# Ledger of designs, part 132: peptides against a protein of PDB entry 6RO1

Target 1, 216 residues: chain A of PDB entry 6RO1
Amino acid sequence: LGKEIEEYIHKPKYCLPFLQPGRLVKVKNEGDDFGWGVVVNFSKKSNVKPNSGELDPLYVVEVLLRCSKESLKNSATEAAKPAKPDEKGEMQVVPVLVHLLSAISSVRLYIPKDLRPVDNRQSVLKSIQEVQKRFPDGIPLLDPIDDMGIQDQGLKKVIQKVEAFEHRMYSHPLHNDPNLETVYTLCEKKAQIAIDIKSAKRELKKARTVLQMDEL

## One batch from the design tools (peptide; made by RFdiffusion4, then SolubleMPNN)

Design b2_p23_5_s3 (from b2_p23_5, 11 letters changed)
Fold by OpenDDE base, seed 2:
Structure b2_p23_5_s3 (fold): chain B 216 residues (1-216), chain A 23 residues (1-23)
Amino acid sequence: as target 1 above (216 residues)
Amino acid sequence: MELEKREKEEEELYEEQKKKLEE
């Protein structure tokens, strides 16, 4: 169901009006999941279809994405790669074809006017992380019907199925099952523990760096 | 109600970020 919705939202006729600077978008390229990034700008490029000679406009959105440091070194020849989960990575402006947008958020960030400085780009990562903290259930998505104004009957049917499924899920007696709450609480605790471990590792790394500076 | 709350939270977040970047 989510994938079916994705097939609509990434179409230029629907998503272009929502690709303003600061818009949170999720980018996936084949096996590479960049996660959430921020729109910087978009451009229309003329493309000629190789086989027909027909003009097929390509829409490219520049998205600030968390990239691996390795991809930065090879940026002249290789496509940007997403940062590994345990990697700090670096925020880079990456040109992305619009159809690679897997999600569009209702959230718009205030972004620095100049994204050339590394610190300005990294500040946007902090902003994304703040959004994620504010929305623990996930970054809110644009509603394809109410927000994006998509009138496609196929999509409406998909949404109706989703709503019906959600209604059934929430009306299920197990939804109020204390065991379900326990599972969610355990999942949240696990997520929090993972964050705490990551924080502790960062502090330990900082402490080691300070100790190394004191030994020098 | 839920949408309005979300919109308010989004606006508050935007203004907070704007303030931090303009300081």
Scores: peptide ipSAE 0.300, ipTM 0.826, DockQ to the pose 0.456
Fold by OpenDDE base, seed 5:
Structure b2_p23_5_s3 (fold): chain B 216 residues (1-216), chain A 23 residues (1-23)
Amino acid sequence: as target 1 above (216 residues)
Amino acid sequence: MELEKREKEEEELYEEQKKKLEE
């Protein structure tokens, strides 16, 4: 169910208005989970589909992510890798394809204006850790319906199934179900979604203003 | 109520971070 929601939220049609500087996003690339990072900027790239010649725009978001120091030594030739669990790592600005965003938070951080100094980048990691401390049940997610305004009926059905599942979980005295960890992850996602709805509504209002300025 | 409380907490956190970076 969580993966089905991800298939909607990472679509440029829905997520672009919410990719403002300072927005918390979760990045996952295949087996590499970078966890939570912060949006710095995004850009539209022209792409031509090789088989149809149709213009298919690619969207690249620059995200400040915690990377392994080992991957940074080879950064000229190799893709950035996430920091190991026991590693401090280093915050780096990484260009990420928008479809690699696994989650978008309602939380927007205040970030340093200049991210070239290592200390400024590392200060953002401290800010992420503070957010995680303030939200022990997980960082709040944008609600795809209430915040992102997605009208897709398929998504609405998925959300209804999630809500029904959560309601059943809360109504069952499931003190002993070994699937509790999966339940907690879903509850964290729901709490996150609710937080994200309200912030996204505010940001949607701002983003519409920016998009209207680009169409003028 | 819960959503409004969370938004307030997010706003307070943002202003706290802003203050720390401007000092």
Scores: peptide ipSAE 0.307, ipTM 0.828, DockQ to the pose 0.495; fails the geometry check
Fold by OpenDDE base, seed 3:
Structure b2_p23_5_s3 (fold): chain B 216 residues (1-216), chain A 23 residues (1-23)
Amino acid sequence: as target 1 above (216 residues)
Amino acid sequence: MELEKREKEEEELYEEQKKKLEE
Protein backbone atom coordinates (compact mmCIF):
# COMPACT_ATOMS: atom_id res chain seq x y z
CA LEU B 1 0.00 0.00 0.00
CA GLY B 2 2.79 2.45 0.82
CA LYS B 3 4.51 1.66 -2.48
CA GLU B 4 1.26 2.16 -4.37
CA ILE B 5 0.88 5.65 -2.90
CA GLU B 6 4.52 6.39 -3.77
CA GLU B 7 3.79 5.58 -7.42
CA TYR B 8 1.36 8.49 -7.50
CA ILE B 9 3.18 11.13 -5.45
CA HIS B 10 6.49 10.94 -7.37
CA LYS B 11 4.80 11.73 -10.69
CA PRO B 12 5.76 15.23 -11.92
CA LYS B 13 2.10 16.02 -12.63
CA TYR B 14 1.40 15.84 -8.91
CA CYS B 15 4.60 16.64 -7.02
CA LEU B 16 6.19 19.56 -8.97
CA PRO B 17 4.05 22.26 -7.30
CA PHE B 18 5.38 21.10 -3.92
CA LEU B 19 9.10 21.04 -4.79
CA GLN B 20 9.87 24.53 -3.52
CA PRO B 21 13.24 25.38 -1.97
CA GLY B 22 13.32 24.16 1.62
CA ARG B 23 10.77 21.34 1.17
CA LEU B 24 11.72 18.16 3.00
CA VAL B 25 11.79 15.12 0.72
CA LYS B 26 12.88 11.52 1.15
CA VAL B 27 15.16 10.12 -1.55
CA LYS B 28 15.69 6.47 -2.43
CA ASN B 29 17.73 5.22 -5.36
CA GLU B 30 17.55 1.45 -5.80
CA GLY B 31 19.28 0.04 -2.70
CA ASP B 32 20.46 3.47 -1.52
CA ASP B 33 18.25 5.18 1.07
CA PHE B 34 19.43 8.76 1.58
CA GLY B 35 16.64 9.45 4.06
CA TRP B 36 15.34 12.99 4.42
CA GLY B 37 16.88 15.80 2.41
CA VAL B 38 15.93 19.34 1.48
CA VAL B 39 14.92 20.63 -1.95
CA VAL B 40 17.18 23.38 -3.28
CA ASN B 41 15.64 23.78 -6.75
CA PHE B 42 14.31 21.79 -9.70
CA SER B 43 14.87 21.96 -13.44
CA LYS B 44 13.15 20.60 -16.48
CA LYS B 45 15.42 18.57 -18.73
CA SER B 46 14.27 17.67 -22.19
CA ASN B 47 15.33 14.14 -22.94
CA VAL B 48 14.98 13.29 -26.60
CA LYS B 49 14.38 9.57 -26.77
CA PRO B 50 16.85 8.64 -29.51
CA ASN B 51 14.40 6.28 -31.24
CA SER B 52 11.04 8.11 -30.95
CA GLY B 53 11.96 11.76 -31.43
CA GLU B 54 9.53 12.39 -28.56
CA LEU B 55 10.76 14.78 -25.92
CA ASP B 56 9.81 13.21 -22.61
CA PRO B 57 10.41 15.93 -20.07
CA LEU B 58 12.64 14.66 -17.29
CA TYR B 59 12.53 16.66 -14.12
CA VAL B 60 15.62 16.85 -11.94
CA VAL B 61 15.40 18.18 -8.42
CA GLU B 62 18.54 19.32 -6.63
CA VAL B 63 18.34 17.97 -3.10
CA LEU B 64 20.65 18.48 -0.15
CA LEU B 65 21.41 14.93 0.98
CA ARG B 66 23.66 13.44 3.63
CA CYS B 67 26.34 11.68 1.60
CA SER B 68 29.27 9.47 2.52
CA LYS B 69 32.68 11.13 2.40
CA GLU B 70 33.96 8.23 0.31
CA SER B 71 31.44 8.93 -2.44
CA LEU B 72 32.46 12.59 -2.56
CA LYS B 73 36.03 11.72 -3.52
CA ASN B 74 34.77 9.98 -6.65
CA SER B 75 31.92 12.44 -7.31
CA ALA B 76 33.21 13.20 -10.80
CA THR B 77 32.55 9.64 -12.00
CA GLU B 78 30.31 7.95 -9.43
CA ALA B 79 26.88 8.70 -8.07
CA ALA B 80 26.72 10.00 -4.52
CA LYS B 81 26.12 7.35 -1.85
CA PRO B 82 24.21 7.82 1.41
CA ALA B 83 26.19 8.25 4.59
CA LYS B 84 26.59 5.12 6.69
CA PRO B 85 24.56 5.08 9.94
CA ASP B 86 27.73 5.43 12.02
CA GLU B 87 29.23 8.04 9.69
CA LYS B 88 28.81 11.77 10.16
CA GLY B 89 28.67 12.25 6.41
CA GLU B 90 28.49 15.53 4.53
CA MET B 91 25.51 17.40 3.14
CA GLN B 92 25.81 17.73 -0.65
CA VAL B 93 23.57 19.07 -3.36
CA VAL B 94 22.67 16.02 -5.43
CA PRO B 95 20.70 16.07 -8.68
CA VAL B 96 17.83 13.61 -8.23
CA LEU B 97 15.28 12.43 -10.76
CA VAL B 98 11.82 13.32 -9.45
CA HIS B 99 10.62 9.69 -9.59
CA LEU B 100 13.24 8.83 -6.92
CA LEU B 101 11.35 10.90 -4.34
CA SER B 102 9.84 8.33 -1.99
CA ALA B 103 8.13 10.90 0.23
CA ILE B 104 7.33 14.60 0.37
CA SER B 105 6.90 16.36 3.71
CA SER B 106 4.53 19.15 4.61
CA VAL B 107 7.51 20.70 6.39
CA ARG B 108 9.40 23.43 4.60
CA LEU B 109 12.70 24.64 6.05
CA TYR B 110 14.36 27.98 5.85
CA ILE B 111 17.71 27.34 4.13
CA PRO B 112 20.80 29.49 3.54
CA LYS B 113 20.83 31.32 0.21
CA ASP B 114 24.45 30.31 -0.43
CA LEU B 115 24.99 26.57 -0.09
CA ARG B 116 28.58 26.62 -1.43
CA PRO B 117 30.12 26.81 2.08
CA VAL B 118 30.24 23.45 3.88
CA ASP B 119 29.05 25.07 7.11
CA ASN B 120 25.88 26.33 5.43
CA ARG B 121 25.09 22.85 4.10
CA GLN B 122 25.79 21.26 7.49
CA SER B 123 23.47 23.79 9.16
CA VAL B 124 20.64 22.30 7.08
CA LEU B 125 21.42 18.87 8.55
CA LYS B 126 21.01 20.38 12.02
CA SER B 127 17.66 21.79 10.90
CA ILE B 128 16.52 18.35 9.66
CA GLN B 129 17.57 16.83 12.99
CA GLU B 130 15.54 19.48 14.82
CA VAL B 131 12.48 18.59 12.73
CA GLN B 132 13.00 14.92 13.56
CA LYS B 133 13.11 15.77 17.28
CA ARG B 134 9.82 17.69 17.01
CA PHE B 135 8.18 14.81 15.16
CA PRO B 136 9.32 11.69 17.05
CA ASP B 137 6.75 9.51 15.26
CA GLY B 138 8.14 10.61 11.90
CA ILE B 139 8.35 13.68 9.71
CA PRO B 140 4.85 14.65 8.54
CA LEU B 141 3.98 13.80 4.91
CA LEU B 142 1.94 15.64 2.30
CA ASP B 143 -1.54 14.25 1.81
CA PRO B 144 -1.89 13.10 -1.79
CA ILE B 145 -5.62 13.92 -1.74
CA ASP B 146 -6.04 16.85 0.58
CA ASP B 147 -2.63 18.51 0.10
CA MET B 148 -1.57 17.49 -3.38
CA GLY B 149 -5.09 17.52 -4.83
CA ILE B 150 -4.70 14.17 -6.59
CA GLN B 151 -8.12 13.16 -7.89
CA ASP B 152 -7.15 9.77 -9.28
CA GLN B 153 -9.74 7.14 -8.37
CA GLY B 154 -7.07 4.47 -8.08
CA LEU B 155 -5.30 6.47 -5.38
CA LYS B 156 -8.59 7.15 -3.58
CA LYS B 157 -9.24 3.41 -3.47
CA VAL B 158 -5.74 2.76 -2.09
CA ILE B 159 -6.24 5.41 0.59
CA GLN B 160 -9.65 3.98 1.48
CA LYS B 161 -8.05 0.57 1.92
CA VAL B 162 -5.34 2.10 4.10
CA GLU B 163 -7.95 3.93 6.19
CA ALA B 164 -10.00 0.78 6.57
CA PHE B 165 -6.92 -1.12 7.64
CA GLU B 166 -5.97 1.62 10.08
CA HIS B 167 -9.46 1.65 11.50
CA ARG B 168 -9.30 -2.11 12.01
CA MET B 169 -5.90 -1.81 13.65
CA TYR B 170 -7.04 0.92 16.03
CA SER B 171 -10.33 -0.83 16.72
CA HIS B 172 -8.50 -4.06 17.54
CA PRO B 173 -5.32 -2.90 19.34
CA LEU B 174 -4.77 -6.41 20.70
CA HIS B 175 -4.44 -7.95 17.25
CA ASN B 176 -0.74 -8.62 16.69
CA ASP B 177 -1.05 -7.95 13.00
CA PRO B 178 2.55 -8.09 11.68
CA ASN B 179 1.54 -5.27 9.32
CA LEU B 180 1.05 -2.87 12.27
CA GLU B 181 4.26 -0.99 11.47
CA THR B 182 3.16 -0.48 7.90
CA VAL B 183 -0.22 0.81 9.06
CA TYR B 184 1.32 3.17 11.61
CA THR B 185 3.49 4.56 8.85
CA LEU B 186 0.34 5.02 6.77
CA CYS B 187 -1.58 6.65 9.65
CA GLU B 188 1.29 9.03 10.19
CA LYS B 189 1.12 9.67 6.49
CA LYS B 190 -2.62 10.43 6.74
CA ALA B 191 -2.25 12.72 9.72
CA GLN B 192 0.57 14.44 7.93
CA ILE B 193 -1.49 14.49 4.77
CA ALA B 194 -4.19 16.47 6.56
CA ILE B 195 -1.61 19.02 7.74
CA ASP B 196 -0.11 19.14 4.33
CA ILE B 197 -3.49 19.97 2.71
CA LYS B 198 -3.60 23.39 4.25
CA SER B 199 0.07 24.14 3.54
CA ALA B 200 -0.22 22.63 0.07
CA LYS B 201 -3.30 24.72 -0.67
CA ARG B 202 -1.24 27.78 0.15
CA GLU B 203 1.71 26.51 -1.87
CA LEU B 204 -0.50 25.37 -4.77
CA LYS B 205 -1.78 28.92 -4.99
CA LYS B 206 1.83 30.12 -5.19
CA ALA B 207 2.91 27.39 -7.62
CA ARG B 208 0.02 28.11 -9.98
CA THR B 209 1.20 31.68 -10.06
CA VAL B 210 4.74 30.54 -11.01
CA LEU B 211 3.51 28.11 -13.69
CA GLN B 212 1.26 30.78 -15.17
CA MET B 213 4.24 33.11 -15.34
CA ASP B 214 6.23 30.51 -17.30
CA GLU B 215 3.38 30.08 -19.78
CA LEU B 216 3.22 33.86 -20.51
CA MET A 1 -8.12 21.00 15.41
CA GLU A 2 -5.17 18.56 15.09
CA LEU A 3 -4.38 19.83 11.57
CA GLU A 4 -4.30 23.45 12.70
CA LYS A 5 -2.04 22.53 15.61
CA ARG A 6 0.47 20.83 13.30
CA GLU A 7 0.41 23.73 10.84
CA LYS A 8 1.18 26.05 13.72
CA GLU A 9 4.04 23.80 14.86
CA GLU A 10 5.46 23.75 11.31
CA GLU A 11 5.22 27.54 11.05
CA GLU A 12 6.87 28.01 14.45
CA LEU A 13 9.67 25.65 13.40
CA TYR A 14 10.20 27.58 10.15
CA GLU A 15 10.43 30.92 11.98
CA GLU A 16 12.83 29.49 14.57
CA GLN A 17 15.11 28.12 11.85
CA LYS A 18 14.94 31.41 9.95
CA LYS A 19 15.94 33.31 13.08
CA LYS A 20 18.84 30.92 13.75
CA LEU A 21 20.22 31.29 10.21
CA GLU A 22 19.86 35.07 10.19
CA GLU A 23 21.89 35.35 13.47
Scores: peptide ipSAE 0.296, ipTM 0.822, DockQ to the pose 0.505; fails the geometry check
Fold by OpenDDE base, seed 1:
Structure b2_p23_5_s3 (fold): chain B 216 residues (1-216), chain A 23 residues (1-23)
Amino acid sequence: as target 1 above (216 residues)
Amino acid sequence: MELEKREKEEEELYEEQKKKLEE
């Protein structure tokens, strides 16, 4: 069901209006999962289908992605590889075909105007990590209907099936185990407490910064 | 309510990032 939604959101017809600079997107290329990156820009390229001679426009989005340092040593012609989980990696602007976008976030980052300096690119990684810390249950996604305005009846049916499945799953007697609800409620409470603590720490830091400025 | 909270958090994050990059 998640894959069926992806088949809609990665279509240029639907996603192009949301590919503004700073938009968080998730990139997957075959076996390579780059995770979350940031849109820099997009371009339209003319392609001719070899069999029909028909013009098929290709859309390429430049995405700032966390890449392996090993992949950076290879010539500009080699495909970038995602950073290993244990690797810091380096943020690079990678041209990506739009259909390789596996997710689009509601989050839009403020990014440096000049991404040529390495430090500016790495600052964006810090920004992504900050978003991930603010959303411990996952980076929020654009709603394909409410946010993206997709009116396709096939998608609506898929969503209805998902909702019905979720409802059935939650209504299933096995989910009435008071222990499961307690664990989920505790996990949600823990997540909310973590958010609240982080918010409170930020407010405290802001207040301290203001107080220090008033004492200067 | 949840959407508004998310949007507010996204806006706060954006403004914080903007401030950090303009300093």
Scores: peptide ipSAE 0.325, ipTM 0.835, DockQ to the pose 0.432

Design b2_p23_5_s4 (from b2_p23_5, 12 letters changed)
Fold by OpenDDE base, seed 3:
Structure b2_p23_5_s4 (fold): chain B 216 residues (1-216), chain A 23 residues (1-23)
Amino acid sequence: as target 1 above (216 residues)
Amino acid sequence: SMLEEREKLEKEIYEEQKKKLEE
């Protein structure tokens, strides 16, 4: 269910208004989990190469992330890697594609204006750690409906089901209702189907666009 | 409300961080 919400929140049409400097975001790139970082800035990269069928503008957000020191040595040629749990790491400004944002927090930090000094970047890590102390149950997420104002009916239905499930789970902690697993599985299946339908519609739209280009 | 409490805490955190960086 969290993954389904993620598919909505990382869409530029929804998340861009919330990517202000200081916004806490989670960044995940394939197997690399950077955890919580802080938005510094974002830019629109129009890959309007006329011949590359990427019709949708790419958005890059600069995020201050805790990176491994090893990755910094190879920074000219290699992508930044997350700091290992046992290392301090170093806070670096990393350009991140918006779709790699796995979460957006309601928390917005006040950050240094100049992030060129290492000390200023590391101070932001201390700020993140302070926020984590204030939220022992986890850094709060933007609500896609109440905070982000997403009007997608599919999302509303998913959230309503999640809330109903959570309410039932918390209101009846002792009810081993065997139906909980069934409801969860059904919610996951329905959401997967909704994702698959959206993916299929996107592919169909792409295919139609390609077909229209071949007919031009 | 739980939302108002969250927003209050978020504001407090922001002001505390601002103060620390301005000092």
Scores: peptide ipSAE 0.459, ipTM 0.894, DockQ to the pose 0.615
Fold by OpenDDE base, seed 2:
Parts: structure tokens; sequence; C-alpha cells
Structure b2_p23_5_s4 (fold): chain B 216 residues (1-216), chain A 23 residues (1-23)
């Protein structure tokens, strides 16, 4: 259901009016999850379909994304890669095809006019982090109906199904079932343990690297 | 409403950021 909604929101006819500078968007590309970034601008590029010669306009949005430093060194030849979770990374303006936007937020940031300085780009990361703090349940998404004004009947049906499902889920006695809370708590604990293990492995790797440097 | 609260918070965030960058 979320994917079906995504298929509507990333359509240029719907999303382009909302791709103003400062708009928060999520970017995903072939397993690379950049997370939340900020729209800088967008452009329409003429594309010629190789087989038909038909003009198929490509919409490219420049998004300020947290990228790995390694990807920046190879930026001449390699696509930008998302920063690793433990990596500070660097905010870079990355050209992204509009269909790679996995989410569009209702939040619009005030961004620096000049994004050439690293400090200005990094300030935007701080702004994103501030937004995340202010929305502990997650950065709010544009509502496809209320915010975006999409009138597609297919979407309306999807939304109705989601609402009906949510209503059933929240009205179900099992919502108050202590077993469900235990399952959720166990899932959250498992997720936290996975994060902790990952962090511990990274610390161990750092400690080993430091120890190896002291032995050299 | 939840929408109004969201919009209020979004506006506050925006104004805070604007102030920080214009300062």
Amino acid sequence: as target 1 above (216 residues)
Amino acid sequence: SMLEEREKLEKEIYEEQKKKLEE
C-alpha cells in the first residue's frame, strides 16, 4: 500500500509543484538509501528514447544528500553513495531522477542561498537532524490528497483501504493485547540489539585498528 | 487538529532556521 502511494507521488504531474528548494525528500537508488535530503532545484531534461526517437522528458532534481567521503573522491567516475551509519559523511548536491524520490515531506527547510561552502551544506544536515528531533515519530509526509490535491480515483481507493485497515487494526482487541505489546517490544529489542551489535562491531574494528597502529 | 499542529511546528522550524541563517 505504501508502494502504491509512492507510485503516485513521484509522478511529475503531481510532485513537481512540491519540489521547491528546501523540501525534504527521501532518496533511494538500487539498495542505496540516502535517507532524508533537501531539494535544491529541479530541471527538465530532454531525453530521446533510443528505440522510438520519441522525446521523453526526464526530470532531475538536485538533492542535498549525506554522501560517503569515499564516493566524493571518486565522484568523477562513480555515483554518489550514502554515508555509512557511523560515518559523518558530507552533504553533497546530487542529481536524482524524480522517480527515485521514495518520499516527499510536508516540511520545507530554509536553506542557505550559497551551498558551495561545505559549512553551509553541513548546516542543512543539522537542520534535518533538528526536524527529526521535532518529529520523534518520523518526518511527516505530504498527504497526497490534502497536501498534493491528487484526485485520482485509484489513489482514493488505496487510501480508503489503508484507512479501513488502520481502523480495523486499532479497533481490534489485540491492539490492547499484552502479547502484541510484548511482540512489538521484542521486535524493538531485537532491532536495538542488532544496532548495538553493529555498533559494538564497529567499536571493536576501531579498537583493533588503533591497536594495530600502536603495534606498527 | 493534528494538521494544524504539524503546520505550526513546520512554521516554527522554518522561522528558527531563517533566523539562524539571517543572523
Scores: peptide ipSAE 0.487, ipTM 0.903, DockQ to the pose 0.410
Fold by OpenDDE base, seed 4:
Structure b2_p23_5_s4 (fold): chain B 216 residues (1-216), chain A 23 residues (1-23)
Amino acid sequence: as target 1 above (216 residues)
Amino acid sequence: SMLEEREKLEKEIYEEQKKKLEE
């Protein structure tokens, strides 16, 4: 169910207005989890699907991400890699396809106007760390209803189902829930949606690369 | 509300960061 909500918020028609400079976002590319980064800019690229001739606009967001120093050495040919847990890393602007954003925060940072100096980029990492300290339970996510104002009835129905499920989970242990069948049906629907997300993600998987800066 | 408290904290963080960078 959380993944269904994620599918709505990551649709360009909903998320693009919130991809302003300074917006905190999480970036995940397959096995590479960059964690929290900061939006610098976004662009719309006109893409023509080679097989259908249909216009399929690609949305590329430039995200300031903590990258490994090893990624800097081969930056011309290799995709950026996230900093190792034991590594300080370096903040770099990385072009990312919008569908690779795993989360969008309600938090928007004030960022330096010039991100060319390394010190300015590293200052943003300090700002992210400060936000994390202020939110000990985790950086808050953008709410699709309260923050984004999404009016889609499908989303509202999903949220209502989530709330009803959560209410039942908190009110009664799952083993004592007389509506266990309803819980299972919701879990099955969630699983099916996760499969549909995986299939949509598989179709997008061919495009699920962090673009090289030289390809922009 | 929880939302109002979040928004307040977000605003405080933003203004603090702005002040530090304009200094």
Scores: peptide ipSAE 0.507, ipTM 0.910, DockQ to the pose 0.524
Fold by OpenDDE base, seed 5:
Structure b2_p23_5_s4 (fold): chain B 216 residues (1-216), chain A 23 residues (1-23)
Amino acid sequence: as target 1 above (216 residues)
Amino acid sequence: SMLEEREKLEKEIYEEQKKKLEE
């Protein structure tokens, strides 16, 4: 179910309007999980389908990602690799095909105008980390219906199945349904939006309370 | 609504980041 929703959100007709500078996106390439990065820009490339000769436009998004320093030394010849868990890494602008975006956040950051300096790129990592602190349950995702306005009946049916499963999961917490992991990942994303909003409200209330306590 | 509160928080985050980068 999560993968089915991803197939809709990856379609250029739906996602391109939301790939604005500062948009948080999650990038996965094969076995490499880069985690959350920030959109810098996107470009349309002409591509010719090898079998039909039809023009199929490729969409490449430049994403600021936390990369391994080792991969940067070989960046002229090798694809960027994600930073190891114990590695600080370095924020780099990486060209990414749109289908490699595993998630699109509702959160849009204010980013530096010039990302050439290392310090400006690293400041964006601090901003991502601050967003993660404000959303302890997870960074909120774009809702494909409410935020993206997707009217596709196939997607509506998938969402209805997810909602029905969520309702069953909340009504029957003890059912080890083996489909729990895939629906739990989507329900975790939607429930995480709801929990993140609730937790963000709590943290915002705490932060306002702390700001009010610092003003007292 | 929960959506309005998310959008409010997202706006607050954006404005705080903007302020920090414009200072």
Scores: peptide ipSAE 0.473, ipTM 0.900, DockQ to the pose 0.536

Design b2_p23_6_s1 (from b2_p23_6, 7 letters changed)
Fold by OpenDDE base, seed 3:
Structure b2_p23_6_s1 (fold): chain B 216 residues (1-216), chain A 23 residues (1-23)
Amino acid sequence: as target 1 above (216 residues)
Amino acid sequence: KEYLRYEIYDSETKEYVPVEEEL
């Protein structure tokens, strides 16, 4: 359910108006969860589709993310990786495709104007951590309908299902059932499987597109 | 003194509320 909402939120037509400098966003790339980062800037890149000559606009958001120090050494050749849980990491400005945004917060941080100094970047990490302390239930999200103005009926149906599920979850005396953690874990697993299936279908579609390109 | 400074969007007012807290 939350992952179905993500598929709407990360669409450029919906999220671009909210990608102001200082906006808190979550970034996830496949298995790599960067957690909360801060938008620095975004750019529209013209991508010419190699086969059609059609301009497919690629939206890249520069996000200040907590990266592994190991990934920084390889930054010329490898994509940034999230800091390990036990690692301090280092805040780096990472160019991120907009579709990798998993969440958009209602929070906008004040950020240093110059992010070239390490200390300025690390100060932003401290600010994120301090915001997280103030929101023990998690950093607040923009409402996709009320705040982001998404009018898609598919999203409305997803949200209604989420609300109905949450209401059932909170209204059921399952609050006393030790199986709640198991139900949450199963729901997360089911949601992960649904994403993995969707990703696999996208990869299969890409592979079919590549296969169709090789057959031409 | 260090300060945490951010704005939070209020869905009711449709405005950003500034927050400043001493760290």
Scores: peptide ipSAE 0.651, ipTM 0.951, DockQ to the pose 0.751
Fold by OpenDDE base, seed 4:
Structure b2_p23_6_s1 (fold): chain B 216 residues (1-216), chain A 23 residues (1-23)
Amino acid sequence: as target 1 above (216 residues)
Amino acid sequence: KEYLRYEIYDSETKEYVPVEEEL
């Protein structure tokens, strides 16, 4: 269900108005969870589908993400990798396809004007961590309907299903609803299929520097 | 002094509320 909401919020028609510099966003690339990062900028790249000649604009958001030091060694040839739980990592500006945004926060940080110095980038990590301390239940999200203005009836139906599922999950001890495992498995399978379809569409465009552009 | 500075969107007022806190 959460992944079905993601399929709406990461659509350019909905999320682009909220991709201002300083916006907190979560970035996830398949199994790689970068956690919370900060929007630096976004760009629309004109792209032509190789097989149809149709204009297929690519939306790339530059996100300041906590990356592993190992990924920095090969940054010219390999996609960025998230920092390991046991490492400090380094904040890097990573070009990300907009559909890799898994969450958009109601929080917008003030960021340094110059992110070239390492210290300025690391100061943003400190700010993210300080925001996280102030929101122990998690960094607040934009409401996709009330805040983002998404009027899609499909999303409303997803939200209603989430609410009904959450209500059942809170009203019944987790151990006794055999439908819970089925719903999780169906949500995971549908999410995996959506990832696989997106991944397969992605594999054609080897711009190794953009997360999942290696897959396009 | 270091400060945490951000804005948070208020869903009721439809405005961003500035937050400044000393670190």
Scores: peptide ipSAE 0.650, ipTM 0.951, DockQ to the pose 0.703
Fold by OpenDDE base, seed 2:
Structure b2_p23_6_s1 (fold): chain B 216 residues (1-216), chain A 23 residues (1-23)
Amino acid sequence: as target 1 above (216 residues)
Amino acid sequence: KEYLRYEIYDSETKEYVPVEEEL
């Protein structure tokens, strides 16, 4: 379910209006979860499909992300990697394809105008962490329908299923209905198959997109 | 003094609410 929502929110036609500087976003690149970062800027890159000559616009968002220091040393040749859980890491501005945005927050941080100093970038990490403390249930998301204005009937059906499911979970907290686990497992399996198809498409696209990120 | 400064979108009002807190 959450992944099905992601398939809508990361589409440029829906998310671009919300990619203002300071917007909190989650970035995931396959198995690499960067967690919450902050939008710095976005750009539309002209991409020409090599086989069709068709202009396929590539949308790149610059996101301030907590990166492994090791990945920064190799940043000339390697894609940024998320900081390990035990690592402090370093905040870096990373060019991210818009489809790698897994969540968009209702929160916009005030960010330093100059992000070249390490201290300014690290201050943003502190701010993210402080926001996270204030939202123990998680950083609030933009509503894809009410806030982002997504009118897709497929999304509406997904949301209705989520709401109906959540309502059932909260209304019957003590009923371990084994059918609910089966529906969860089927939804997770379908989500995982969709993750795997999207991961395989992202690996195929990342083999292309890491190549495209190295060309950007 | 350090401050946390952000705006949060209110879905009801359709406005951004500024938040400033001392750290």
Scores: peptide ipSAE 0.649, ipTM 0.951, DockQ to the pose 0.707
Fold by OpenDDE base, seed 5:
Structure b2_p23_6_s1 (fold): chain B 216 residues (1-216), chain A 23 residues (1-23)
Amino acid sequence: as target 1 above (216 residues)
Amino acid sequence: KEYLRYEIYDSETKEYVPVEEEL
């Protein structure tokens, strides 16, 4: 269910209005979960599809993320990696393709104007951790319908299923609800949007170490 | 003194509510 909502919220037409500086966002790249980071800015890049000549705009968001120290050494040539569980890591501004945003918070942090000093970047990590302590049930999310204004009927059906599942889980904790299977089928239709993003990824790799999913 | 400062969107009012807390 969560993954089904992610495929709507990471669409540029829906998320771009909410990518203000200081916005808390969750970033995931394949097996690499960076957790919560902070939006610094976003940019639109012109891309030309090699086979159609059609202009397909790419959206890159610069996100302050907790990265491994190993990623810092190779930051010019290698993609950023998340800090290991037992590692402090370091906060780095990472260019991220917008489709790698897994969540968008209702929270916007006040961030330092200059993120060049390590201390200023590390202060943002402290702020994220302090927000997490204040929200024990998790950092609050923007509502995709009410807050983000997404009118897609497919999303409305997903949300209704989530709400119905939550209501059933709270009302009947002991019933094996067989309707878990119908949630998996909506995840398959979303794999198709990932294909158009694959072609765009190859061109961005040539110019900058943009965080992206590897092409299988 | 260190302060945590953020805004949180209120879905009912459609406004950002400022939060400031001492750390």
Scores: peptide ipSAE 0.652, ipTM 0.951, DockQ to the pose 0.701

